# Peptides against a protein of PDB entry 5LHZ, part 97

Target 1, 78 residues: chain A of PDB entry 5LHZ
Amino acid sequence: QLLKSVFVKNVGWATQLTSGAVWVQFNDGSQLVVQAGVSSISYTSPNGQTTRYGENEKLPDYIKQKLQCLSSILLMFS

## One batch from the design tools (peptide; made by RFdiffusion4, then SolubleMPNN)

Design b2_p28_7_s1 (from b2_p28_7, 13 letters changed)
Fold by OpenDDE base, seed 1:
Structure b2_p28_7_s1 (fold): chain B 78 residues (1-78), chain A 28 residues (1-28)
Amino acid sequence: as target 1 above (78 residues)
Amino acid sequence: SLPDFSKMSSSEIHSYLRELLKQLNEQL
């Protein structure tokens, strides 16, 4: 369930979950979920396809950009 | 300031995010 949701201008919505995960829903329809204790990052493309990226898997540049944005949101929440 | 992910490896990014999430979870 949701703990806190915030609207981030020109980005989308960012939500803290009771699981400890952070869920970002981007304006382009894509989504990221990151969670401590989970060794992979979840990315959902606008068409609904979900890919999990482990620590040793190459991250596409566009996902790095979204993760960069997510990290700034994490710092904002802290 | 936060690091530049474009210059970081996947493992470095995972490690950085894990640390931020840990800090965030500690304040919950």
Scores: peptide ipSAE 0.765, ipTM 0.940, DockQ to the pose 0.871
Fold by OpenDDE base, seed 5:
Order: structure tokens, then sequence, then C-alpha cells
Structure b2_p28_7_s1 (fold): chain B 78 residues (1-78), chain A 28 residues (1-28)
């Protein structure tokens, strides 16, 4: 299920899954999962609480920051 | 360079990510 994992300095680990999803595990213990064809972004807080953000749901600023970081990683993978 | 997500709507961010993921997945 894992295609490849990359250590990202000062960020954490990023994993590309065979499903097409990208999973980022941040150093603060939070996680993001994004996947084409899925209408929501999955964020897991350090305490393990998962929140899904749909296309029209407001993204908290700290989530936007993490997603921007994730985008940089996506460009690294490609 | 990457766009500034702080200035983007949720839908714009979703769309941008989807496009990046599409390009990435085309490599699979």
Amino acid sequence: as target 1 above (78 residues)
Amino acid sequence: SLPDFSKMSSSEIHSYLRELLKQLNEQL
C-alpha cells in the first residue's frame, strides 16, 4: 500500500500510497491525508481527533499552512 | 512557486491539490 516515503526536514514524513493518496505525518504529531477523487481533506490532530474538510468548508489557517507544506511535497514527488 | 493558500478559498485549495495529485498519480 505504501509506494514511497520521504523524510522532509523540519516537517516530518510524507508517504505516497498506491491508492493515490498522500499522507503527511508532521513533527507536531498531526497528520494530513489528501487524495484525488475524494471530496474531503483529512486532518488528524496530535490528540488523534480526525476532522474532514469538504470543498466548501472553511479551512483553519493552521490547516492551510500545513496544506501549503503538503503541496510543496507533492511537487517534490512529481 | 506555490500559490499563497492563506489567500485562497477552500474550494480553490481543494482544486489546486486535486490537480497536483492528478499529475502525481499519472506517474503511477
Scores: peptide ipSAE 0.766, ipTM 0.940, DockQ to the pose 0.862
Fold by OpenDDE base, seed 4:
Structure b2_p28_7_s1 (fold): chain B 78 residues (1-78), chain A 28 residues (1-28)
Amino acid sequence: as target 1 above (78 residues)
Amino acid sequence: SLPDFSKMSSSEIHSYLRELLKQLNEQL
């Protein structure tokens, strides 16, 4: 369930879920979902394909960039 | 300054995000 959703200029929408997850919908159509207690990060590409990245899986640079952005959003909300 | 994810391992990034999420969830 949705707790709150915030528009982030030049990024997209960031939503905090009651589960404790944070869901970012980027302007390019991609999405990220991160949640404490879950060992993987969920990335959905603009074409709708979802990939999960575990702690020991190499993160592509473009994913790191989006996660960097997501971290800034998390700090903004805190 | 904020961490540079380009210089961090996957596990380090996961750990950092988990900590931020923890802090965010504490205020719920």
Scores: peptide ipSAE 0.765, ipTM 0.940, DockQ to the pose 0.878
Fold by OpenDDE base, seed 3:
Structure b2_p28_7_s1 (fold): chain B 78 residues (1-78), chain A 28 residues (1-28)
Amino acid sequence: as target 1 above (78 residues)
Amino acid sequence: SLPDFSKMSSSEIHSYLRELLKQLNEQL
């Protein structure tokens, strides 16, 4: 279930889920899902390919940039 | 201000995000 969805200018949509996850749908068509208690970050590219990044896996720079943006959204929600 | 993820390791980023999520979920 969805708890709350907010539009973020020049970013896209951010949604808080009842599961405790946060789901960001970026304007470029990519998506991120992060959740406490889950050991990996989920990234979906615009073509629909999903990749999960664990704690010990290197994050591409473009993913770091999106996660930086997601962090500001998390602080906004809290 | 937020930390600079470009200078952080994967594990550091995971840890930081986890803490933010914990704070958010305390409101549920």
Scores: peptide ipSAE 0.765, ipTM 0.940, DockQ to the pose 0.841

Design b2_p28_7_s2 (from b2_p28_7, 14 letters changed)
Fold by OpenDDE base, seed 5:
Structure b2_p28_7_s2 (fold): chain B 78 residues (1-78), chain A 28 residues (1-28)
Amino acid sequence: as target 1 above (78 residues)
Amino acid sequence: MLPDFFKLSSSEIHKYLRELLKQLNEQL
């Protein structure tokens, strides 16, 4: 279930879910999902391919950029 | 202020995000 969805200028949409996850849908068609209690980050590319990154896996730079953006959104929600 | 994720390890990034999510969920 959706708890709250916000439009973020020049980014896309960010949604807080009842699961404790935050779901960001970027304007480029990619998506990120981060969730409390889950040890991996989910990234979906514009073509629909999903990759999960564990705590000890190297994060690509483009993922780091999006995660930093997501973090700013998390702070905004707070 | 957000940390620079390019200066953090993957583990540190995960930890940071988890903490933010924890704080966010405490508001519910």
Scores: peptide ipSAE 0.755, ipTM 0.936, DockQ to the pose 0.886
Fold by OpenDDE base, seed 4:
Structure b2_p28_7_s2 (fold): chain B 78 residues (1-78), chain A 28 residues (1-28)
Amino acid sequence: as target 1 above (78 residues)
Amino acid sequence: MLPDFFKLSSSEIHKYLRELLKQLNEQL
């Protein structure tokens, strides 16, 4: 279930789920899902392909960029 | 202050995110 959705200028939409996950839908059509207690980050590309990145798995630069943006949003929600 | 993710390891990034999510979830 959706708990709260917030429009973020120049980014897209950020949603808190009742599961504790945070779901960001970027303007470029990509998506990120992060959740405490889950050891991987989920990235969905604009074409709909989903990749999960584990804790020790190297993160592509474009993923780091989006995660940094997501982190800013998390701080905003706090 | 938000760290520069390009200077962090994957593990450090995950750890940072977990802490933020933990704080957020405490509000639920």
Scores: peptide ipSAE 0.754, ipTM 0.936, DockQ to the pose 0.889
Fold by OpenDDE base, seed 3:
Structure b2_p28_7_s2 (fold): chain B 78 residues (1-78), chain A 28 residues (1-28)
Amino acid sequence: as target 1 above (78 residues)
Amino acid sequence: MLPDFFKLSSSEIHKYLRELLKQLNEQL
C-alpha cells in the first residue's frame, strides 16, 4: 500500500510504502527498493531482472549511484 | 550532508540507509 508518492525531477518517482519500504522508479526504467528490517537492497534492471544485494555483497558502481540518489530522497522525505 | 557512497563499504551503505529509514519511520 502506498503512503505517498513524489515526482523527483531528473530521477523519476519515489514512493513510501506503508510497510516502511521506499520504492524508487528511475527514468531509465530501473527500480530500487529499500526497507528497514530487510538485510538486502532490491534492484530491478530496465529489462525486469531483479537482483538483491546483501550487506556484505559488492555493489556495482551504477547501483551505488542510484542508492546515493535514493538517500537524498530519503532526506527529502524527512 | 550525504556521504560519498563510493568511499563506503557495502555494509556502511546498508547501515546508512537503515538509519535514514528508521528516522523516516519514527515520523509516522
Scores: peptide ipSAE 0.754, ipTM 0.936, DockQ to the pose 0.880
Fold by OpenDDE base, seed 1:
Parts: structure tokens; C-alpha cells; sequence
Structure b2_p28_7_s2 (fold): chain B 78 residues (1-78), chain A 28 residues (1-28)
């Protein structure tokens, strides 16, 4: 279930789930889902393709950028 | 303060995110 959704200017929407996950929907149509206790990060491209990145998998630069953005949102929620 | 993710390994990024999520979940 959704706990709270926040509009983030120039980014998109960020949603905190009751599961403890955080879901970010970016303006470019991509999405990120991160959750404590889960060892992988979920990225969905604008075309709907989902890729999961484990702890030791190389992160593309564009995903690093989005994750850094997501981190700033996490700090905002705190 | 946020670290520069481009200076971190994938493992370090995951660890950082997990810590933030842990802190966030503690307030639920």
C-alpha cells in the first residue's frame, strides 16, 4: 500500500510504501524502487523494461545519477 | 550530506541506500 507520495520539482513523484520501499517515478518515464532488506535495486526504463542490479553489479552512470537523486529524496522524507 | 555516487563502488552505493532506508523505516 501507498503511505505517502510527494511531488519533486524537476524530478517526478516519490512514494513511500508501507513495505518500507521507496518508489520514484521520474519525468522521463523511468522508475526506481529500493527497499531495505532487499539486495537489489529495481530500475524500469521508459519502455517498461525492468532490470535488477545486485550489490556487485556495475551501475550505469545514468542510474547512478538517479540513485543519487533518490538518496536526496530519502533524506527529505526523514 | 550526500556522497558523490560516482566516487563509490556499487557495493558502497547499496550500503548507503540501505542505511538511509533503515533510518526512514525506523520512523514508521
Amino acid sequence: as target 1 above (78 residues)
Amino acid sequence: MLPDFFKLSSSEIHKYLRELLKQLNEQL
Scores: peptide ipSAE 0.754, ipTM 0.936, DockQ to the pose 0.879

Design b2_p28_7_s3 (from b2_p28_7, 13 letters changed)
Fold by OpenDDE base, seed 5:
Structure b2_p28_7_s3 (fold): chain B 78 residues (1-78), chain A 28 residues (1-28)
Amino acid sequence: as target 1 above (78 residues)
Amino acid sequence: SLPDFSKLSSKEIHDYLRELLKKLNEQL
């Protein structure tokens, strides 16, 4: 279930889940899910395709950008 | 302030996110 959802201007919606995950739904239709106990970052493209990135997998630059955005949101939540 | 993710390795980004998430989850 949802703990907290926040609208982030020019980004989209960010939600903290009771699982400890943070879920960001970007305005472009893409999504990120990160969770401390999970070794991979989940990215869903606007067409619904999901890709998981482990810590040894190269992150595309556009995903790094979204993750940096997500990180700023995490700091905002904390 | 946030680090520049463009200059971080995948592992460094994962580590950074993990620490942020841990701190956030301490509030639960």
Scores: peptide ipSAE 0.766, ipTM 0.940, DockQ to the pose 0.894
Fold by OpenDDE base, seed 1:
Structure b2_p28_7_s3 (fold): chain B 78 residues (1-78), chain A 28 residues (1-28)
Amino acid sequence: as target 1 above (78 residues)
Amino acid sequence: SLPDFSKLSSKEIHDYLRELLKKLNEQL
């Protein structure tokens, strides 16, 4: 379930879920889901393919960029 | 300010996000 959703200019939508997860839907059609207690980051590409990245898996640069953006949003929520 | 993720390892990024999420969840 959704707790709150915010529109982020030039980014898309960011939603906090009751699970504690944060879900970002980017304007390019991609998505990120991060959650404390879950050891992987979930990335969904615009074509709907989901990839999960554990802490020892190399993050592509474009994912790092999106995660940096997501982190800024997390700070905004706090 | 937040760190430059381009210079962080995957583990460092995961650790950073985990801490942010924990702080956020304390507000629930």
Scores: peptide ipSAE 0.765, ipTM 0.940, DockQ to the pose 0.897
Fold by OpenDDE base, seed 3:
Structure b2_p28_7_s3 (fold): chain B 78 residues (1-78), chain A 28 residues (1-28)
Amino acid sequence: as target 1 above (78 residues)
Amino acid sequence: SLPDFSKLSSKEIHDYLRELLKKLNEQL
């Protein structure tokens, strides 16, 4: 279930789910899902391919950039 | 301010996000 959705200029849409997850849909068509209690970050590329990154797996630089953006959004929500 | 994720390891980023999410979820 969706709890709250916010439009973020030059980024896309950020949604907080009742599960506690945060879902960001970026303007480039990619998506991120992060959730406390889940050991992996979910990234979906614009072509629809989903990759999960555990805490010991190397994050590509472009995903680090998106995660930093997501973190800024989390701070806004708080 | 946020840390520079380009200089963080995967684990450090995961840990940082987890803490932010926990704080956010306390509002639920």
Scores: peptide ipSAE 0.766, ipTM 0.940, DockQ to the pose 0.882
Fold by OpenDDE base, seed 4:
Structure b2_p28_7_s3 (fold): chain B 78 residues (1-78), chain A 28 residues (1-28)
Amino acid sequence: as target 1 above (78 residues)
Amino acid sequence: SLPDFSKLSSKEIHDYLRELLKKLNEQL
């Protein structure tokens, strides 16, 4: 279930789930889902393809940028 | 301030996110 959704200017929408996950829907149509108890980060491209990145897998630079943005949101909500 | 993710390994990024999420979840 959704706990709350917040509009983030020039980024998109950030949603906190009751599971503790955070879901960001970016303006470019891509999405990220992160959760502390899950060993992988979920990225969905604008075309709907989902890729999961474990902690031992190399993160593409564009994913790192989006994750840094997501981290800024997490700090803002804390 | 946030660390520069371009300078971090995948594991370091995962660890950092995990800690932020834990702190956020404590507020639930």
Scores: peptide ipSAE 0.766, ipTM 0.940, DockQ to the pose 0.899

Design b2_p28_7_s4 (from b2_p28_7, 12 letters changed)
Fold by OpenDDE base, seed 3:
Structure b2_p28_7_s4 (fold): chain B 78 residues (1-78), chain A 28 residues (1-28)
Amino acid sequence: as target 1 above (78 residues)
Amino acid sequence: SLPDFSKLSSKEIHDYLRKLLLELNKKL
């Protein structure tokens, strides 16, 4: 269930879920979902393919960039 | 300010995100 959604200029939409998860829908059509207590980060590419990255799996640079953006959003929510 | 994720390992990024999420969850 959605708690609140915020429009982020030049990024897309960021939504906080009642579960505590944060869901970012980027303008390029990709998505990220992160949640405390879940050991992997969920990335969905624009074509709809979802990949989960555990803490011991190498993150592609383009995903690191999106995660840094997501982190700035988390700080804004706080 | 945020750390430079390009210089962090996957583990370090996961840890940083978890910290931020836990702080955010305190407001739920």
Scores: peptide ipSAE 0.781, ipTM 0.945, DockQ to the pose 0.853
Fold by OpenDDE base, seed 5:
Structure b2_p28_7_s4 (fold): chain B 78 residues (1-78), chain A 28 residues (1-28)
Amino acid sequence: as target 1 above (78 residues)
Amino acid sequence: SLPDFSKLSSKEIHDYLRKLLLELNKKL
């Protein structure tokens, strides 16, 4: 279930789920899902390909940028 | 303020996100 969704200017939509997950749908069509208790970050590219990144896996710079953006959203929700 | 993720390891980023998420989860 959705807890709340917010429009983030120049980013897209951010949704907090009742599971505790946060889901960001970026304007470029990509998506991120993060959740405490889940060991991987989920990234979906605009073409629908999903990649999961564990804490010991190398994060591409463009993913780091999106995650930093997501972090600012997490602070917004807090 | 947010740390500069470009300078963080994957582990550090995961840890930071986890911290923020746990704080959010307290409000669920």
Scores: peptide ipSAE 0.781, ipTM 0.945, DockQ to the pose 0.839
Fold by OpenDDE base, seed 4:
Structure b2_p28_7_s4 (fold): chain B 78 residues (1-78), chain A 28 residues (1-28)
Amino acid sequence: as target 1 above (78 residues)
Amino acid sequence: SLPDFSKLSSKEIHDYLRKLLLELNKKL
């Protein structure tokens, strides 16, 4: 279930789920989902394709950039 | 300040995110 959604200027929407997951819907149509206790980061491209990245898998630079943005949001919510 | 993710390994990024998420979870 959704806990709350926040509009983030020039980024998109960030939603906290009751599970503790954080879901970011970027303006470019891509999405990230992260959650403590889950071993992989979920990225969905604008075309709807989902890729999961474990901690031992190399993250593409563009994903790192989005994750850094997401981290800024996490700090904001803290 | 936030670390520069371009300088971090995947594991370091995962660890950093986990720490932030755990802090947020305490507020649920």
Scores: peptide ipSAE 0.781, ipTM 0.945, DockQ to the pose 0.869
Fold by OpenDDE base, seed 1:
Structure b2_p28_7_s4 (fold): chain B 78 residues (1-78), chain A 28 residues (1-28)
Amino acid sequence: as target 1 above (78 residues)
Amino acid sequence: SLPDFSKLSSKEIHDYLRKLLLELNKKL
């Protein structure tokens, strides 16, 4: 269930869920979902393929870039 | 300010995100 959604210029939409998860839908069609109690980051590519990254799995550079963007959004929500 | 994720390990990024998310959860 959605709590609130915010439009982010040049990025896309960021949504807080009742679970505490934060969901970012990027303009390129990709998505990220992060949640405190979940040990992996969920990335969905524009073609719909979802990959989960645990803390010991290497993050591709393009994912790091999106996660840094997501972090800026988290600070905005705080 | 935000750290430079390009210089962080996966674990460091996960730890940073967890910290931010826990802070957000306190406001729910």
Scores: peptide ipSAE 0.781, ipTM 0.945, DockQ to the pose 0.864

Design b2_p28_8_s1 (from b2_p28_8, 10 letters changed)
Fold by OpenDDE base, seed 1:
Structure b2_p28_8_s1 (fold): chain B 78 residues (1-78), chain A 28 residues (1-28)
Amino acid sequence: as target 1 above (78 residues)
Amino acid sequence: SSDKELIEQIRKLVAEAHKKALELKLYP
């Protein structure tokens, strides 16, 4: 269930879920889900492949870039 | 910062944003 959806210019949509997760749908077709209280993140590539990354795993640079983007978005919510 | 620190930062921001959103929903 959705709490709030925000359109982010040149990025896509960021949605807060009632579960405490944030779901980002990027313009390139990829998706990112981060949930409070969960130690892993979920990334879905444009082709639909989903990968979960634990906090101790090395992240691909393109995912780190998207996380930094999400960080900027979330800072605007505070 | 390390990848772990980045993820933790994001998770904290997600939690805070969620708290704020709930507060606004209940007490606009």
Scores: peptide ipSAE 0.570, ipTM 0.871, DockQ to the pose 0.541
Fold by OpenDDE base, seed 4:
Structure b2_p28_8_s1 (fold): chain B 78 residues (1-78), chain A 28 residues (1-28)
Amino acid sequence: as target 1 above (78 residues)
Amino acid sequence: SSDKELIEQIRKLVAEAHKKALELKLYP
């Protein structure tokens, strides 16, 4: 279900899925999945623990930072 | 909230990137 994968220097890999999701595999071993039609985001920590954050939840700062990083990646696709 | 706005911005960007990718796939 992969559309394409992009290597991002000093960040990791960003993959677009046919489902409309973007899957980021960060160099620190964490992962982030965001899908446009879904109101929650999925974060997997380096130890493998997955947490879903709803759009109305307060985000940890490190999650915000990774989302900002993702925004930069996505802007490169525009 | 700012967090909600951030997520919404990301989701919008994801949607636009997906749309563009599909367009390129269908009409290179």
Scores: peptide ipSAE 0.570, ipTM 0.871, DockQ to the pose 0.546
Fold by OpenDDE base, seed 3:
Structure b2_p28_8_s1 (fold): chain B 78 residues (1-78), chain A 28 residues (1-28)
Amino acid sequence: as target 1 above (78 residues)
Amino acid sequence: SSDKELIEQIRKLVAEAHKKALELKLYP
């Protein structure tokens, strides 16, 4: 179930799920899922390939950029 | 910030946003 969906200009859609996750669908076709209480994040590339990153892994720069974007978006939910 | 710190920050923000959303749903 969905709690709230927000359209973010020049970024995409950000959705809060009842599960405690936030799901971001970026305009470039990629997706990011962060779940409260889960130590890993999920990134899906535009071609549909999904990768999970643990908290101790080195993140690609493009992932860090999207996480920084998500940080800004989350301020709108709280 | 390190990569770990970034992920931790995001997870905390997600948790806080979720908590607030539930509170508003239960006690509008």
Scores: peptide ipSAE 0.567, ipTM 0.870, DockQ to the pose 0.512
Fold by OpenDDE base, seed 5:
Order: structure tokens, then sequence, then C-alpha cells
Structure b2_p28_8_s1 (fold): chain B 78 residues (1-78), chain A 28 residues (1-28)
């Protein structure tokens, strides 16, 4: 369920869920889910393919960029 | 690694934001 949802200009929507996850829906159609207590992150490409990345995996640059973006978004929730 | 540090940073921020959100929801 929804705790809070914010519109982020030139990014998309970011939603906090009661599960402890933050779900970002980017304008490019991709999605990113990061959940407290879960060691992996989930990325869904615009075509709907989902990939999970563990904490020790090398991240694609575009994923790192989206995570940096998420960092900035999370400051909006604080 | 830098990637690990980034993920950990994000996870920490997510947890902290979640805690605050729950507090505000339960005790506005």
Amino acid sequence: as target 1 above (78 residues)
Amino acid sequence: SSDKELIEQIRKLVAEAHKKALELKLYP
C-alpha cells in the first residue's frame, strides 16, 4: 500500500510503500525498486524485463545514474 | 566497491525515509 507519492520534474514518480520499498517510475518507462531489508535492487526496463542486482554486482552506468537520482529524491522524503 | 557503497547508501536512505513516513502516518 501507498505511504507517499511524489512527482519529480524531469524524472517521473517516486512512491514509498508500506512494505518498506521505494518505487520509482521513470519517464523513460523504466522502474526501480529498492526495499529496506533486501540486499538486492530491482530494475525493470521499458520493455518490461526485470533484473535484480545484488550489492556485490557491477552496476551498469545507467543504473548507477538512476540510483544517484533516487538518492536526491529520498532527500525530498526526509 | 563503489557500487556496493552506493547501494548501501540508498538502502539506508530508504530505511530512514520509511521510518519517518510510518511515524507521520501513524502519529500525525
Scores: peptide ipSAE 0.570, ipTM 0.871, DockQ to the pose 0.533

Design b2_p28_8_s2 (from b2_p28_8, 8 letters changed)
Fold by OpenDDE base, seed 3:
Structure b2_p28_8_s2 (fold): chain B 78 residues (1-78), chain A 28 residues (1-28)
Amino acid sequence: as target 1 above (78 residues)
Amino acid sequence: SSDAELIREIRELVAKAHEKALEEKLLP
Protein backbone atom coordinates (compact mmCIF):
# COMPACT_ATOMS: atom_id res chain seq x y z
CA GLN B 1 0.00 0.00 0.00
CA LEU B 2 0.96 3.62 -0.54
CA LEU B 3 1.20 6.13 2.27
CA LYS B 4 2.23 9.14 0.24
CA SER B 5 3.44 9.90 -3.27
CA VAL B 6 5.03 13.18 -4.26
CA PHE B 7 6.10 14.63 -7.57
CA VAL B 8 9.58 16.12 -7.50
CA LYS B 9 10.33 18.58 -10.27
CA ASN B 10 13.23 17.55 -12.50
CA VAL B 11 13.63 14.29 -10.57
CA GLY B 12 10.53 12.11 -10.76
CA TRP B 13 8.20 10.49 -8.23
CA ALA B 14 8.92 9.48 -4.66
CA THR B 15 6.55 7.13 -2.86
CA GLN B 16 6.37 6.02 0.76
CA LEU B 17 5.05 2.50 1.22
CA THR B 18 3.31 1.09 4.27
CA SER B 19 6.16 -1.43 4.45
CA GLY B 20 8.52 1.35 5.47
CA ALA B 21 10.20 1.55 2.09
CA VAL B 22 10.69 4.59 -0.11
CA TRP B 23 10.47 4.02 -3.84
CA VAL B 24 11.86 6.63 -6.23
CA GLN B 25 11.09 6.54 -9.93
CA PHE B 26 13.54 8.84 -11.68
CA ASN B 27 12.89 10.64 -14.95
CA ASP B 28 15.75 8.75 -16.60
CA GLY B 29 13.85 5.51 -16.08
CA SER B 30 15.92 4.27 -13.16
CA GLN B 31 14.50 3.33 -9.77
CA LEU B 32 15.75 3.32 -6.20
CA VAL B 33 14.28 1.47 -3.23
CA VAL B 34 15.40 2.01 0.36
CA GLN B 35 13.67 0.30 3.24
CA ALA B 36 14.00 0.95 6.94
CA GLY B 37 15.53 -2.04 8.67
CA VAL B 38 17.22 -3.32 5.51
CA SER B 39 20.94 -2.66 5.25
CA SER B 40 21.13 -2.75 1.45
CA ILE B 41 19.63 -0.47 -1.18
CA SER B 42 18.12 -1.56 -4.48
CA TYR B 43 18.85 0.21 -7.75
CA THR B 44 17.21 -0.61 -11.06
CA SER B 45 18.83 0.81 -14.17
CA PRO B 46 16.78 2.12 -17.10
CA ASN B 47 17.31 -1.17 -18.92
CA GLY B 48 15.71 -3.07 -16.03
CA GLN B 49 18.81 -4.51 -14.38
CA THR B 50 18.54 -4.52 -10.60
CA THR B 51 21.56 -4.33 -8.30
CA ARG B 52 21.67 -4.34 -4.52
CA TYR B 53 24.36 -2.36 -2.72
CA GLY B 54 25.38 -3.03 0.85
CA GLU B 55 26.58 -0.40 3.29
CA ASN B 56 30.23 -1.32 2.89
CA GLU B 57 30.32 -1.50 -0.89
CA LYS B 58 31.86 1.13 -3.11
CA LEU B 59 29.08 3.08 -4.79
CA PRO B 60 29.20 4.34 -8.36
CA ASP B 61 29.11 8.12 -8.55
CA TYR B 62 25.71 8.14 -10.24
CA ILE B 63 24.29 6.10 -7.35
CA LYS B 64 25.73 8.50 -4.80
CA GLN B 65 24.17 11.39 -6.70
CA LYS B 66 20.76 9.75 -6.62
CA LEU B 67 21.11 9.02 -2.91
CA GLN B 68 22.01 12.64 -2.24
CA CYS B 69 18.93 13.62 -4.18
CA LEU B 70 16.88 11.21 -2.08
CA SER B 71 18.24 12.82 1.10
CA SER B 72 16.79 16.13 -0.02
CA ILE B 73 13.46 14.51 -0.86
CA LEU B 74 13.24 12.79 2.51
CA LEU B 75 13.67 16.12 4.25
CA MET B 76 10.57 17.25 2.37
CA PHE B 77 8.63 14.34 3.88
CA SER B 78 9.40 15.64 7.37
CA SER A 1 31.48 11.28 4.37
CA SER A 2 31.94 7.66 3.35
CA ASP A 3 29.55 5.65 1.20
CA ALA A 4 28.51 3.71 4.29
CA GLU A 5 27.68 6.90 6.15
CA LEU A 6 25.56 8.07 3.22
CA ILE A 7 23.54 4.85 3.16
CA ARG A 8 23.08 4.92 6.93
CA GLU A 9 21.90 8.53 6.76
CA ILE A 10 19.36 7.66 4.07
CA ARG A 11 18.05 4.70 6.05
CA GLU A 12 17.63 6.83 9.15
CA LEU A 13 15.76 9.49 7.19
CA VAL A 14 13.53 6.81 5.65
CA ALA A 15 12.65 5.50 9.10
CA LYS A 16 11.84 8.95 10.46
CA ALA A 17 9.79 9.86 7.40
CA HIS A 18 7.86 6.61 7.81
CA GLU A 19 7.01 7.42 11.41
CA LYS A 20 5.81 10.86 10.36
CA ALA A 21 3.66 9.41 7.58
CA LEU A 22 2.05 6.92 9.95
CA GLU A 23 1.26 9.66 12.45
CA GLU A 24 -0.39 11.72 9.74
CA LYS A 25 -2.40 8.72 8.56
CA LEU A 26 -3.80 8.24 12.05
CA LEU A 27 -5.05 11.82 12.22
CA PRO A 28 -8.65 12.47 11.10
Scores: peptide ipSAE 0.625, ipTM 0.897, DockQ to the pose 0.551
Fold by OpenDDE base, seed 1:
Order: sequence, then C-alpha cells, then structure tokens
Structure b2_p28_8_s2 (fold): chain B 78 residues (1-78), chain A 28 residues (1-28)
Amino acid sequence: as target 1 above (78 residues)
Amino acid sequence: SSDAELIREIRELVAKAHEKALEEKLLP
C-alpha cells in the first residue's frame, strides 16, 4: 500500500510505501527500491532487469548518481 | 563518502521519512 507519492521535476515519481520502503520511478524507465530495514537496495534497469546491491558492494556510477538524487528527495521529506 | 556510507545514509533517511509520513497519515 501507498503512503504518499511525490512528483519530482526532471526525475520522476517517489513513493513511500506502508512497508517503510521508498520506490522511485525515474523518467528514464529505471526504478530504485530502498527499504530501511533491509541491507540491500534494488535497482531495475529500463529493460526490466533487477539487481540488488549490498551496503559494502561497489556501486556503478549511474547507481550512485540515482542514490544521490534520492538522498536529495528524502531530505525534503524529513 | 564511501558507497557503504551512501547506502546507509539513504536507509536512514528512508526510515526518518517513513516515520513522518505515518504521523501525517494519522494526523492529517
């Protein structure tokens, strides 16, 4: 279930789920899911392939960029 | 910051934002 969905200009949609997860749907068709109590994050590429990254795993630059974007969004929510 | 620090920061912000969202839902 959804708590809140926010449209972010030039980024996409950021949705807070009742589960505590945040689901970002980027304009490029990719998606990012972060759950507070889960050590890994989930990234789905535009072609639908999903990859999970652990906290200590080396991240591709494009993932870092999207996470930094999410960080900025989340700061607005708090 | 390291990749690990970035992920931890995101997770902490997600948790904090969730708490506030719940409060807003309960007390509109």
Scores: peptide ipSAE 0.625, ipTM 0.897, DockQ to the pose 0.568
Fold by OpenDDE base, seed 4:
Structure b2_p28_8_s2 (fold): chain B 78 residues (1-78), chain A 28 residues (1-28)
Amino acid sequence: as target 1 above (78 residues)
Amino acid sequence: SSDAELIREIRELVAKAHEKALEEKLLP
């Protein structure tokens, strides 16, 4: 279930789930799911392929960029 | 590592945002 959804200009939608996860739907069609109690993050590419990245795993630059974007969004929620 | 620190930061922010969202929902 959804707690709150926020539209972010030039980014997409950021949704807080009752589970404690944050789900970001980017304008490029990709998606990112992060949950505080889970050490891995989930990224879905525009073509629908999903990849999980561990906390200590090397991240692609485009993933880091999207995480930095998410960081900015989350700071707005604080 | 830098990547690990980034993920940890995001997870912490997610937790804080969740707590605030729940608090707001519980306010009468």
Scores: peptide ipSAE 0.624, ipTM 0.896, DockQ to the pose 0.552
Fold by OpenDDE base, seed 5:
Order: sequence, then structure tokens, then C-alpha cells
Structure b2_p28_8_s2 (fold): chain B 78 residues (1-78), chain A 28 residues (1-28)
Amino acid sequence: as target 1 above (78 residues)
Amino acid sequence: SSDAELIREIRELVAKAHEKALEEKLLP
């Protein structure tokens, strides 16, 4: 179930789920899912490939950029 | 690591935002 969906200019849509996850659908077709109680994050590329990253893994720069973007979005939810 | 710190920060923000959203939507 959905709690709230927010349109973010030049980014896409960010949705809070009742599960405690945030689901971001970026304009480039990629997706990011972060859940509070789960140590790993989920990234889906535009071609549909999903990769999970743990806390101690080296992140690709484009993932870090999207996470920084998400940080700003989350401030909108708070 | 800086990457770990970033992920932890995001997860903390997700948790706090979730708590607020539940209060606003699901609670009186």
C-alpha cells in the first residue's frame, strides 16, 4: 500500500510504502528501493536488471548520485 | 566507509519519514 507519492521536478516520482520502503522511479527509467529495516538497497537499471548493494559495498558513482538525490527528497517527506 | 555512511543516512531518513507518514495518514 502507498502512504504518499511525490513528484520531483527533473527527477521523477518518490513513493512511501506502508512497508517502510521508499520507491523512487527516476526519469531515466531506473528505480531505487530503500527500506528502513533492510541493510541493502535495491537498484533497477532502465533495462530491468536489479542489483542489491549492501552497506559495506563500493557503490557506483551513479548510485551514489541517486542516493544523494534521494536524501534531498526524504527531507521533503519529513 | 563513506558509502556505508551514505546508506545508513538514507535508511535513517527513510525510517523517520515513514514514522511521520504513518502518523499523518493512518493515525488520528
Scores: peptide ipSAE 0.626, ipTM 0.897, DockQ to the pose 0.548

